Peptides against a protein of PDB entry 5K2M. Designs and how they scored, part 89

Target 1, 273 residues: chain A of PDB entry 5K2M
Amino acid sequence: MRIGITYTVLRREEMAIKERAGEFGEVVMLHEDDLLFPGNYDLDVVIIRNVSHFKALYTARLFESEGIPTVNSSRLIFEAGDKLFATLRLAGKVPVPEWKAALSEGGALRVPDSLGYPLVSKPVFGSWGRLLAKVNDRDSLEAVLEHRKWMKNPLYGIHYFQEFVEKPGRDIRSYVIGGEFVGAIYRYSNHWITNTARGGKAEPCSDPEVEELSVKAWEAFGEGALAIDIFESEKGLLVNEVNPNMEFKNAARVTGADMAGKLVEYAVEVAKT

## One batch from the design tools (peptide; made by RFdiffusion4, then SolubleMPNN)

Design b2_p16_7_s2 (from b2_p16_7, 8 letters changed)
Fold by OpenDDE base, seed 4:
Structure b2_p16_7_s2 (fold): chain B 273 residues (1-273), chain A 16 residues (1-16)
Amino acid sequence: as target 1 above (273 residues)
Amino acid sequence: SAAREAYLEELRRLEE
């Protein structure tokens, strides 16, 4: 078994994955600078750990083009890593926050007619709450839309909005790998954006309802390893988003779950299929 | 490997 691991930065997660992968076979670490295609790589599976969503996506697709399966697959990265596309998958399977998508400024200006204020503006791509905006009024909406016009990436012209969900000072991040629930944490923050990367605290979450919902959310995609962000709302649990390139160091630390091991085990299973 | 070829073939089928 030859396991590739692509990466941008050797984080705690990548170190853990490398270590666990070594128990199953030969590990080939592949920094982004090492990746050239076509390359005729001699690998049975590749674990994708590139930091950039797009680099991860293209890396996965490039390996797939050589007949090498990836975890996650390019399909999963594409669908799960785009907030709108993820919502489209999730909405038919699990409760999600109310959302609207608009393809023009004119359309976006009508979103409050449906969602009301406050609402949340999200880029369809990005991590760590970048460019999330709580839009409290018309002036703020206009400002966000104006700024989007001047952004270089055309994807910023895709306007994705959610209702603002009042959270109890925390959200939930769960992890499902290969359809198996691995663990979950509460992320505490006084800010409306709850993210441990922004200084939030994490605690274990042991809730059967979270587990069930997390698995159902994963089933909307049907493959791979996903981190799932869940809100506790007045109307119950809502699946906010999923991440196909998950960070798990905090969750692993807090829960003791062997997330790296589970990821590797799944990759090995994929390789054998 | 056989698994690799099978995977590649499956991808081709899905892309048709």
Scores: peptide ipSAE 0.006, ipTM 0.385, DockQ to the pose 0.019
Fold by OpenDDE base, seed 1:
Structure b2_p16_7_s2 (fold): chain B 273 residues (1-273), chain A 16 residues (1-16)
Amino acid sequence: as target 1 above (273 residues)
Amino acid sequence: SAAREAYLEELRRLEE
């Protein structure tokens, strides 16, 4: 078994994946600078750990074009890594926050007619809460839309909004790999953005409802390794988003779950299919 | 190798 691992930065996650992969076969570490296509890669599977969503997506697709399966697949990265596309999958299977999408400023200005204020503006791509805006009123909405006009990436012209969900000072991050629930954590923050990458505290989450909901959310996509963000709302649990390129160092530390091992095991399974 | 070929064929079908 020859396992490739693509990466941008050798993080704790990539080190753990490398270590676990070594137990199953030969490991080939591939930094982004090493990736040229078409190439002659002798690999049975590639674990995609590029930091950039788009780099991960294209890397996966390029390996797939050469007959090498990837974890995650380009399909999964594409559908799960876009907040709007992910919502489209999730909404048919699990409870999600109320949302609206608009393709113009004029459309976006009508979103409060449906969602009311406050609402949350999100780019369809991005991580660590970048460009998330709590929009409390018309003036704030206009400001967000004005700024979007001057952003160079056309994808910023795709307007995705959610209702603002009042959370109990925390959210939930769960992990499902190959359909198996691996673990979950609470992420605490005094800010409405609860991402631990912004200095939040992580604690173990042991809730059967979270486990069940997480698996159902994964089933909306039906493959791969996903981190799942869940809100505790007055309406119950809501699946906010999923991440096909998950960080898990804090979750692994807090829960003791062998997330790297589970990821590698799944990759080996994919290689054998 | 056979698995790779099968995978490539599946991908091609998905692209059509």
Scores: peptide ipSAE 0.005, ipTM 0.325, DockQ to the pose 0.019; fails the geometry check
Fold by OpenDDE base, seed 5:
Structure b2_p16_7_s2 (fold): chain B 273 residues (1-273), chain A 16 residues (1-16)
Amino acid sequence: as target 1 above (273 residues)
Amino acid sequence: SAAREAYLEELRRLEE
C-alpha cells in the first residue's frame, strides 16, 4: 500500500496522519511544490490535506484523473466545501438554519422579508469565520452588499444568508469518517462566531442526539471524512455547515479519539475498493 | 500565544 499525503503546511493533523499511515504502508509526503500533473504517480490513495479549499479540490481531481482515489474525493470537497452547495445537500436530510440565496443585490435586499433581522451573511467559501457578518438592520445589509461589489472574486456575488441563531455560548463540532461517528466537542466562545481558531476552548460532547444527527448529515453526502458544525438552538440541533478539510487537533486532544487513524483506515478502505 | 495566533492567521491566509 502506497499512501500519498498532500499538504501545504505540516500541521499536527498531517503529522498524525503521516504517523498512522506508516502503519498501513509506504507513506509519500507531497508538498504542494512537489505536485506536477500529469505526473504518473505510483500511489494507491491520496489523503488531501492542502489548506486551500481550491487547491485541495483541484489536487483531488488531478489525482482522480490519473485513476488514483482521494480522501476526500473532489466531489465531496466541491459539494461540502461550498456553504450553499452543502446546505442544498443537508437541507433534505437534517435540520438546518433557515437560509436564503440571492444572485443579485436586488435579490439580496429582499432576503430580510423572509429571514428577518438579525441575519448572517456568509461567503460560500472560506473558513474560520472569514467575512461572516451579523446583519442587524437594513443599513448593515446595504453596507455588506456594497462591500461585496468591490471584491474581485465573482463568488462574492453569490449571496448566502442564514438566520441568526442564538447559541448558548458554544457550538458543537462533530466528526464522521466513512459513515462512522468518531467524536464531538463543544467549542466555547462569548463571540457569536464560535471557533477554536479564534480562541475558543473545547470540551468533549457526549450526546446521542448529536451522534445521530452527525451521521445523518454525513449521509447527505455519502462519502469521506467530514467535520460537522452543529448549533444548539431553541428549535433544537441545527447543522450549520460541514468541512471536508477538517482540523481535528483540538478534538483529538479533548476526546482522545483516534481521528488520524480513522482517516487513514478509511483511506486504505477506499484504496481497496 | 502570539506565535500560535500568527500561525493560525497564516493558515487562514493560505486558504484564500
Scores: peptide ipSAE 0.007, ipTM 0.402, DockQ to the pose 0.145
Fold by OpenDDE base, seed 2:
Structure b2_p16_7_s2 (fold): chain B 273 residues (1-273), chain A 16 residues (1-16)
Amino acid sequence: as target 1 above (273 residues)
Amino acid sequence: SAAREAYLEELRRLEE
């Protein structure tokens, strides 16, 4: 078994994945600078750990074009890594925050007519709560929209909004790999944006409802390894988003779950399929 | 490998 691991930065996760992959076969670490296509890679599977969503997506697709399966697949990365596309999948299977999408400023200005205020404006791509805005009123909405006009990336012209969900000072991140629930954590924050990457405390989450919901959320995509962000709302549990390029160092530490091992095991399974 | 071939076939199917 030859297992490739693509990466941008060698993080704790990549080190753990590398270590566990070594138990199953030969490991080939592939930094972004080393990736050239077509490359005639002799690999049975590639674990995609590029930091950039788009780099991960294209890397996966490029390996797939050479007949090498990837974890995650380019399809999954595409569908899960875009907040709007992910919402489209999730909304059919699990409760999600109310949302609207608009393709123009004029359309976006009508979003409050259906969702009211406050709103959360989200780019369809990005990590760590980047460019999330709580929109409390019309003036704020206009400001966000005005700023978006001058952003370089045309994807910022895709206006994705959610209802603002009141959370109990935390959210839940769960992990499902190959359809198996691996673990979950609470992420605590004093800010409405909860993310451990921003210095939030993590604690184990042992809730059967979270487990069930997490698996259902994963089933909306039907493959791969996903981190699932769940809100505890007044309406119950809501699946906010999924991440096909998960960080799990804190979750692994807090829960004791062998997330790297589970990921590698799944990759090996994919390689053998 | 057989796995690679199967995967490539799946990809082709998804593109149709």
Scores: peptide ipSAE 0.000, ipTM 0.369, DockQ to the pose 0.019; fails the geometry check

Design b2_p16_7_s4 (from b2_p16_7, 13 letters changed)
Fold by OpenDDE base, seed 1:
Parts: structure tokens; C-alpha cells; sequence
Structure b2_p16_7_s4 (fold): chain B 273 residues (1-273), chain A 16 residues (1-16)
């Protein structure tokens, strides 16, 4: 078994994955600078840990073109890493926040007629709460749309909105790998954007409803390793988004779950299929 | 992209 690991930065996650992969076979660390295609890679599977969504997507697709399976697959990275495409998968299986998509400013200006205010404006791509806006009124909506016109990436012209969900000062992040629930954490924040990367505290989440919902959310995609973001709302649990390029250092530390081991075990099983 | 890597490094430093 020869296991590739692609990476941009050697984080605690990549170090843990490398260490655990060494127990299953030969490990080949592949920095982004080492990746040239077409290549002659002698690998049974590649674990994709590129930080950029697009780099991860293209890296996965390039290895797949050479007959090497990836964890996650380019299909999963594509569908789960786009907030709108992820919502389309999730909405068929699990409760999600109410959402609207518009393909023009004129369409976007009608979104409040359906969802009301406050709204959350999201780009379809990106991480760490970048370009998330709480839109409380018409003036704020017009401002967000005006700014989007001047953004060069055409994907900023895809307008994705959610209802604003009132949360109890926290959200939940769960982890499902190969259909197995691995663990969950609460992420505490005084801001409406809950993100542990912004100094939020993490605590273990032991809730059977979270576990069941997390597995169902994973089943909407049917493969790979996903982090799942869940809101506690007045309507019950809502699946907000998924991440096919999970950070898990805080979750592993807080829960004691062997997330790196579970990821490697899944990659080894993918290599055998 | 360098700015994104710098932001990522900064976010990692804030978690430590």
C-alpha cells in the first residue's frame, strides 16, 4: 500500500494523517510544488489536504485521471465544497435553513419577499466566514449586491441566501468518515458567525440526535470524509453546510477521537475497491 | 493567494 498525501501547509492534521498512514503502508508526502501532471505516480490512493478548495478539486481530478483514487474524490469536493450544490444534496435528506439562489441582482432583490429579513448572504465558495453578511434591510442588501458587481470572479454573481438562524451562542461541528460518525463538538462564539478559527471555544458534543442527523447528512453525498456544520434552532437541528476538506485538530483534541486514523482507514478501503 | 496563506497562518496562530 502506497499512500499519497497532498498538502499546502503541514498542519497538525497533516502530521497526524502522515503518522497514521505510516502504519498501513509507505507514505508519500506531496507538497503542491511537487505536483506536475501528467505524471507517473506509483500510488494506491491519495489523501487530498490542499487548503484551497479549487486546488484540492483539481488535484483530486488529476490523480483520478491517472487511475489513482482520492479521498476525497473530485466529485465530493465539487459538490460538498460549493455551498449551493451542497444545499441541493442536503435539502433532499435533512432539514436545512431556508434558502434562495438568484442569478442576477434583480433576482436577488426579490429574495426578501420570500425569506424576509434578516438574511445571510454567502458566496458559494470560500471558508472561515469570508464574505458572509447579515443583511438586516433593503439598504444592506443593495450594498452587498453593489460590492459583488465589482468583484472579478464570476462566481460572486451567484447570489446565495439563507434565513438568519438564531443560535444559542454556539453551533455544532460533526465528523462523518466513510459513513461512520466519528465525533462532534460545540463551537462557542459571541458573534453570529461561529468559527473556532476566530477564537471560539470547543467542547465535546454527545447528542444522539446530532449523530443520527450527521450520518443522514453524509448519506446525501454517499462517500468520503465530511465535517458537518449543524445549527441548534427553534425549528430543531438544521444542517447548514459541509466541508470536504475538514480541519479536525480541535475536535480530535476535545473529543479524543482518532479522526486521522479513521481517515487513513477509509483511504485504505478506497484503495482496495 | 499569498494573502490567503498569510490569513491561514494568522488564524492558526490565533488558535494556539
Amino acid sequence: as target 1 above (273 residues)
Amino acid sequence: MEELLEELKRLQELEE
Scores: peptide ipSAE 0.012, ipTM 0.477, DockQ to the pose 0.233
Fold by OpenDDE base, seed 5:
Structure b2_p16_7_s4 (fold): chain B 273 residues (1-273), chain A 16 residues (1-16)
Amino acid sequence: as target 1 above (273 residues)
Amino acid sequence: MEELLEELKRLQELEE
């Protein structure tokens, strides 16, 4: 078996994936600079670890066009990596924060009529809480919409909003690979954006409700490896988003779960189908 | 691009 691993940066995750993949066969590390298509890649499967959502999506689709399966698939990256498309999948299976989408400023200005204030403005793409805005009032909404008019990417014209969820100073990140729950962590933050990037503690989360909800959230997509972000709310657990380009070094460290091994095992299974 | 990747690395190192 020949396992490709595409990457932008060799992170702890990519190192762990490489190490574990070596137990199953030959490992071919493919930096973004090594990728040229069409190519004659002799690979049974490719693990997609490109940092950019779009680079990951296109890389996956390019390998698939050559008959090489990818983990994650271009389909999964597309559907899970877009917050709105992910919400459309999730909303039919699991509790999600109340949401609205608008395709115009005039539509967006009516969102508070249904969600109220405060609400959260999200771009449909992007990571690390980038361009998340807590919108407390009409003036703030108008400001966010005005700023988006000047953004060059047309996807910023897709207005996605959620209710503001009051969280207990933490959120949950769970991991589901091939339909198996692998583990979960609490991410602590004093900021309304629970970004561990701000020096938040990670602690193991052992909650059967989180496990069940995480598997159901994965089943909304039905394939691949997903990190799942879950909120603890007054309404109970809410699935906020999923990530098809999951980071797991902290979750692996904190839980002791073999996330890299599980990802490789799943990729090997995909290669055999 | 490199600065953004370094910043993303920093953000990842901080996010994790």
Scores: peptide ipSAE 0.014, ipTM 0.499, DockQ to the pose 0.360; fails the geometry check
Fold by OpenDDE base, seed 3:
Structure b2_p16_7_s4 (fold): chain B 273 residues (1-273), chain A 16 residues (1-16)
Amino acid sequence: as target 1 above (273 residues)
Amino acid sequence: MEELLEELKRLQELEE
């Protein structure tokens, strides 16, 4: 078995995946600079670890076009990596924050009539809480919409909003790989945007409700490896988003779960189907 | 680690 691993930067996650993949077969590390298509890749499966959502998506689709399966698949990356498309899948299976999408400013200005204030403006793509805005009033909404007009990427013209969820100074990140719950963590932050990449503390989360909800959230997509972001709200647990290109170094360290091994095991299973 | 995260954020912003 020959396992490809595509990457932008060799992080702790990619090092752990490489090490574990070496136990199952020959490992071929593929930096983004090594990727030319069409190519003659002698690989049974490719683990996609490109940092960019779009590079990961296109890399997966390019390998699939050569008959090489990927983890994650281009379909999963596309549907899970877009916050609106992910919400459409999740909303049919699990509780999600109340949301609205608008395709024009005139539509976006009516969102508060349904969601009220405060609300959260999100881009449909991006990570680490980039371009998240807590919108407290109409003047703030008009300002966010005005700024979006001058952004060059047309995807910023897709207006995605959620209700503002009051959180207990933390959120939950869980991991589901091939339908198996692997582990979960609490991410603590003094800011309404909870992210461990911003200096947040991580602690183990051992909650059967989180495990059940995480598996159900994965079943909305039905394949691959996902990190799942869950809010603790007054309404109960809400699935906020999923990530098809998960960071897991903090979760693996805190829980002791072999997330890299589970990802490789799943990739080996995908290669055999 | 913070510098790597900033570089990763920048790379992702340039690629999106």
Scores: peptide ipSAE 0.018, ipTM 0.495, DockQ to the pose 0.128
Fold by OpenDDE base, seed 2:
Structure b2_p16_7_s4 (fold): chain B 273 residues (1-273), chain A 16 residues (1-16)
Amino acid sequence: as target 1 above (273 residues)
Amino acid sequence: MEELLEELKRLQELEE
């Protein structure tokens, strides 16, 4: 068994994955600078740990083109890493925040007629709450739309909105790998964007409803390793988004769950299929 | 940890 691990930065996650992968075979660490395609990679599977969504997507697709399976697959990275495409998958299986998509400024200006205020403007791509805007009124909506118009990436012209979900000063991040629930954490923040990446505290979440919902959310995609962001709302649990490039150092630390091991075990199973 | 997250955010910004 030869296990590739692609990475941008050697984080605690990548170190843990490397260590656990060493129990199953030879580990080949592949920094982004090491990746040239087409290439001659003698690997049975590649664990994709590139930080960039797009680099992860393209890296996965490139290895797949060489006949090497990836965890996650390029399909999963594509569908789960786009907030709108992820919502389309999720909405058919699990409760999600109310959402609207618009393909023009004129369309976007009508979103409040359906969602009301406050609403959340999201880019379809990006992590750590980047370019998330709480839109409280018409003036704020117009400002967000105006700013988006001047952004260079054409994907910023895809207007994705959610209802603003009032949360109890926390959200939930769960982890499902190969259809198995591995663990969950509460992420505490006084900010409406709850993220441990923004100085939030993490605590274990042991809730059977979270576990069930997390598995159902994973089943909307049907493969790979996902972090699942769940909101506790007045309407109950809502699956907000999924992340195919999951960070798990805080979850692993807090829960004691072997996230890295589960990821490697899944990658080894993928390599055998 | 915060510095690493800021660096990761910056790297993601450069890559997107």
Scores: peptide ipSAE 0.018, ipTM 0.492, DockQ to the pose 0.124

Design b2_p16_8_s2 (from b2_p16_8 with A2L E12R Y14F S16E)
Fold by OpenDDE base, seed 4:
Structure b2_p16_8_s2 (fold): chain B 273 residues (1-273), chain A 16 residues (1-16)
Amino acid sequence: as target 1 above (273 residues)
Amino acid sequence: SLDPEEVAEIERYFAE
């Protein structure tokens, strides 16, 4: 078994994945600078750990073009890593925050007619609350839309909005790998954007409802390793988003779950399929 | 070199 691991930066996650992968076979660390295609790589599976969503996506697809399966697959990275596409998958299976998408400024300006204020503007790509905006009024909406016009990436012209969900000062991040619930944490924050990077605290989450919902959310995609962000709302649990390029250092630390091992085990199973 | 998004993500990661 030859396991590739693509990476941008050797984080705690990549180190853990490397270590665990070594128990199953030969590990080939592949820094982004080392990747050229076509390359005729001799690998049974590749674990994709590129930081960039797009680099991860294209890397996965490039390996797949050479007949090498990836974890996650390019399909999953594409669908789960785009907030709108992820919402489309999730909405058919699990409760999600109310959302609207618009493809023009004119359309976007009508979103409050449906969602009201406050609402949340999200780019369809990007992680960790980057470019999230709580839009409290018309002036703020206009400002967000104006700024989007000057952003270089055309994907910023895809306007994705959610209702603002009042959370109890925390959200939930769960992890499902190969359809198996691995663990979950509460992420505490005094900010409406809950992120442990912003001085938030992480605590273990042991809730059967979270586990069940997480698995259902994963089933909306049907493959791979996903981190799942869940809100505790007044109307119950809502699946906010998923991440096909998950960080888990804090979750692993807090829960003691062997997330790296589970990921490797799944990759090995994918290789054998 | 890293693109701006990668830089931002890495900076965030190590700020935790």
Scores: peptide ipSAE 0.303, ipTM 0.865, DockQ to the pose 0.105
Fold by OpenDDE base, seed 3:
Structure b2_p16_8_s2 (fold): chain B 273 residues (1-273), chain A 16 residues (1-16)
Amino acid sequence: as target 1 above (273 residues)
Amino acid sequence: SLDPEEVAEIERYFAE
């Protein structure tokens, strides 16, 4: 078996994936600079580890066009990596924060009529809490909308909003690969945006309700490897978002789970189907 | 070369 691994930067995750993949067959590391299409790639499966959402999406689709399956698939990357499209999948299967989408400024100005204040403005793409805004009043909403008019990417004209969820100084990140729960962590932060990349502490999460909810959230998509972000709210557990390009170095360290091994095992199974 | 999104994500990754 020949396993490709596409990457932008060799992180701890990619090193671990490479090591585990070597136990199953020949490993072919493919930096973004190595990728030209159409090509003659002799690979049974490709694990997609490009940093950029869009580069990951297009890389996956390009390999698929040559008959090579990818983990994750381009379909999954597309649907899970867009916050609005992910919400559409999740909302039919699991509890999610209340949300609204508007396609114009005029529509966006009516969102508080249903969600109330405070609300959260999110881009439909992007990671690490980038361009998240807590909107407390009408003046703040108008300011956010005004700034969006001047943003270059047309996707910033898609207005996605959620209710503001009060969290207990932490959120939960779980990992589901091939439909199996692998592990979960608490991410602690003093800021309303909980992100370990901003100096948060991680601790193991052992909660059967989190495990069950995580699997159900994965089933909304039905394939691949996903990190799942869950809020602890007054209304119970809410699935906030999913990530088809997951980082797991902290989660693997804290839980001891072999996330890289599970990802490779899943990729091998995909190659055999 | 990395695009602005890639740069931002890498910077945050290594800040951990």
Scores: peptide ipSAE 0.027, ipTM 0.695, DockQ to the pose 0.105
Fold by OpenDDE base, seed 1:
Structure b2_p16_8_s2 (fold): chain B 273 residues (1-273), chain A 16 residues (1-16)
Amino acid sequence: as target 1 above (273 residues)
Amino acid sequence: SLDPEEVAEIERYFAE
């Protein structure tokens, strides 16, 4: 078994994945600067750990074009890594926050007619709450839309909005790999954006309802390794988003779950299919 | 070789 691992930076996650992969076969570490296509790669599977969503997506697709399966697949990265496309998958299977999408400023200005205020503006791509905006009124909405006009990436012209969910000072991040629930954590924050990367604390979450919902959310996509963000709302648990390029250093530390091992085991299974 | 988004992500990751 020859396992490739693509990466931008050797984080704790990549080091753990490398270590576990070594137990199953030969490990080939591939920095993104080393990736040239078409290439002559002798690999049975590639674990995609590029930091950039788009670099991860294209890397996966490029290996797939050479007959080498990837974890995650380019399909999964594409659908799960885009907040709007992920919502489209999730909405038919699990409860999600109410949402609207608009493709113009004029359309976006009508979103409050349906969702009301406050609402949350999100880019369809990005991590760690980057460019999230709590929009409390018309003036704030106009400001967000004005700023988006000057952003170079055309994807910022895709306007995705959610209802603002009042959370109990925390959210939940769960992990499902190959359809198996691996673990979950609470992420605490005094800010309306709960993320450990923003100074939040993590604690283990042991809730059968979270486990069941997490598996159902994964089933909406039907493959791969996903981190799942869940809100505790007045109307119950809501699946906010999923991440096909998950960080798990804090979750692994807090829960003791072998997330790296589970990821490698799944990759080995994929290699054998 | 890192773009501004990657730099920002890396900086946040290691700031923990």
Scores: peptide ipSAE 0.299, ipTM 0.868, DockQ to the pose 0.108
Fold by OpenDDE base, seed 5:
Parts: structure tokens; sequence; C-alpha cells
Structure b2_p16_8_s2 (fold): chain B 273 residues (1-273), chain A 16 residues (1-16)
């Protein structure tokens, strides 16, 4: 078994994945600078750990074009890594925050007619709460839309909105790999954007409802390794988003779950199919 | 070379 691991930076996750992969076979670390296509890669599977969503997506697709399966697949990265496309998958299977998508400024200005205020503006791509905006009123909406006009990436012209969900000072991040629930954590924050990277505390989450919902959320995609962000709302649990390029440093530390091992095991399974 | 988004993500990761 030859396992490739593509990476941008050797984070704790990549180091853990490398270590665990070594137990299953030969590990080939592939920095982004090492990747040229087409190539003759002698690999049975590639674990995609590029930091950039788009680089991860294209890297996965390029390996797939050479007959090498990837974890995650380019399909999964594409569908799960786009907030709108992910919502489209999720909405058919699990409760999600109310959402609207608009393809023009004129359309976006009508979003409050259905969602009301406050609402949240999200780019369809990006991580760590980048460019999330809590929009409290019409003036704020206009400002966000105006700013979007000056952003260079055309994807910023895709307007994705959610209802603002009042959270109990925390959210939930769960992990499902190959359809198996691996673990979950609470992430505490006093900010409306809950992220441990912003100084939040992580604690173990042991909730059967979270486990069930997480698996259902994963089933909306049907493959791969996903981190799942869940809100605790007055309406119950809502699946906010999923991440096909999951970070699990904090989750692994807090829960003791072998996230890296589970990922590698799944990759080995994929290699054998 | 890293894109600005990658830089931001890496910086946040290691600041955690």
Amino acid sequence: as target 1 above (273 residues)
Amino acid sequence: SLDPEEVAEIERYFAE
C-alpha cells in the first residue's frame, strides 16, 4: 500500500495522518510544490490535505484523472466545500438554518423579505468565518453588497444568506468518516462566530442526537471524511455547514478520538475498492 | 507561494 498525502503546511493533523499512514504502508508526502500533472504517480490512494479549498479540489481531480482515488474525492470536496452546494445536499436530509441564495444585487435585496433581519451573509467558499457578516438592517445589507461588487473573485457575486441563529454561546463540531461517527466537541465563544481559532474553548460533546444528526448529514454526501458544524437553536439542532478538509487538532485532543487513524483507515478502504 | 486566504488560515491555525 502506497499512500500519498498532499499538503501545504505540516500541521498537527498532517503529522498525525503521516504517522498513522505509516502503519498501513509506504507514505509519500507531497508538498504542493512537488505536484506536477500529468505525472506517473505510483500511489494507491491520496489523502488531500491542501489548505486551499480550490487547490484541494483540483489536486483531487488531477489524481483521479490518473486513476488514483483520493480522500476526499473531488466530488465531495466540490459539493461539501461550497456552502451553497453543501446546503443543497443537507437540506434534503437534515434540518438546516433557513437560507436564501441570490445571483444579483437586486435578488439579494429581496432576501430579507423571507429571512428577515438579522441575517448572515456568507461567501460560498472560505473558512474560519472569513467574510461572514451579520446583517442587522437594510443599510448593512446594502453595504455588504456594495463591498462585494469590488471583490475580484466572481464567486463573491453569488449571494448566500442564512437566518441568524441565536446560539447558547457555543456550537458543535462533529466528525464523520466513512459513515462512522468519530466524535464531537462543543466550541465555546462569546462572539456570534464560534471558532476555537478565535480563542474559543473546546469540550467533549456526548449527545446521541448529535451523533444521529451527524451521520445523517454525512449521508447527504455519502462518502468521505467530514467535519460537521451544528447549531443548537430554539428550533433544535441545525446543520450549518460541513468541511471536507477538516481540522481536528482540538477535537482529537479533547475527545481522545483517533481522527487521523480513522481517516487513514478509510483511505485504505478506498484504495481497496 | 501561498494565497492570502491560505496565509490567513495558517496564521489562525497556529494562533490557536
Scores: peptide ipSAE 0.331, ipTM 0.879, DockQ to the pose 0.107

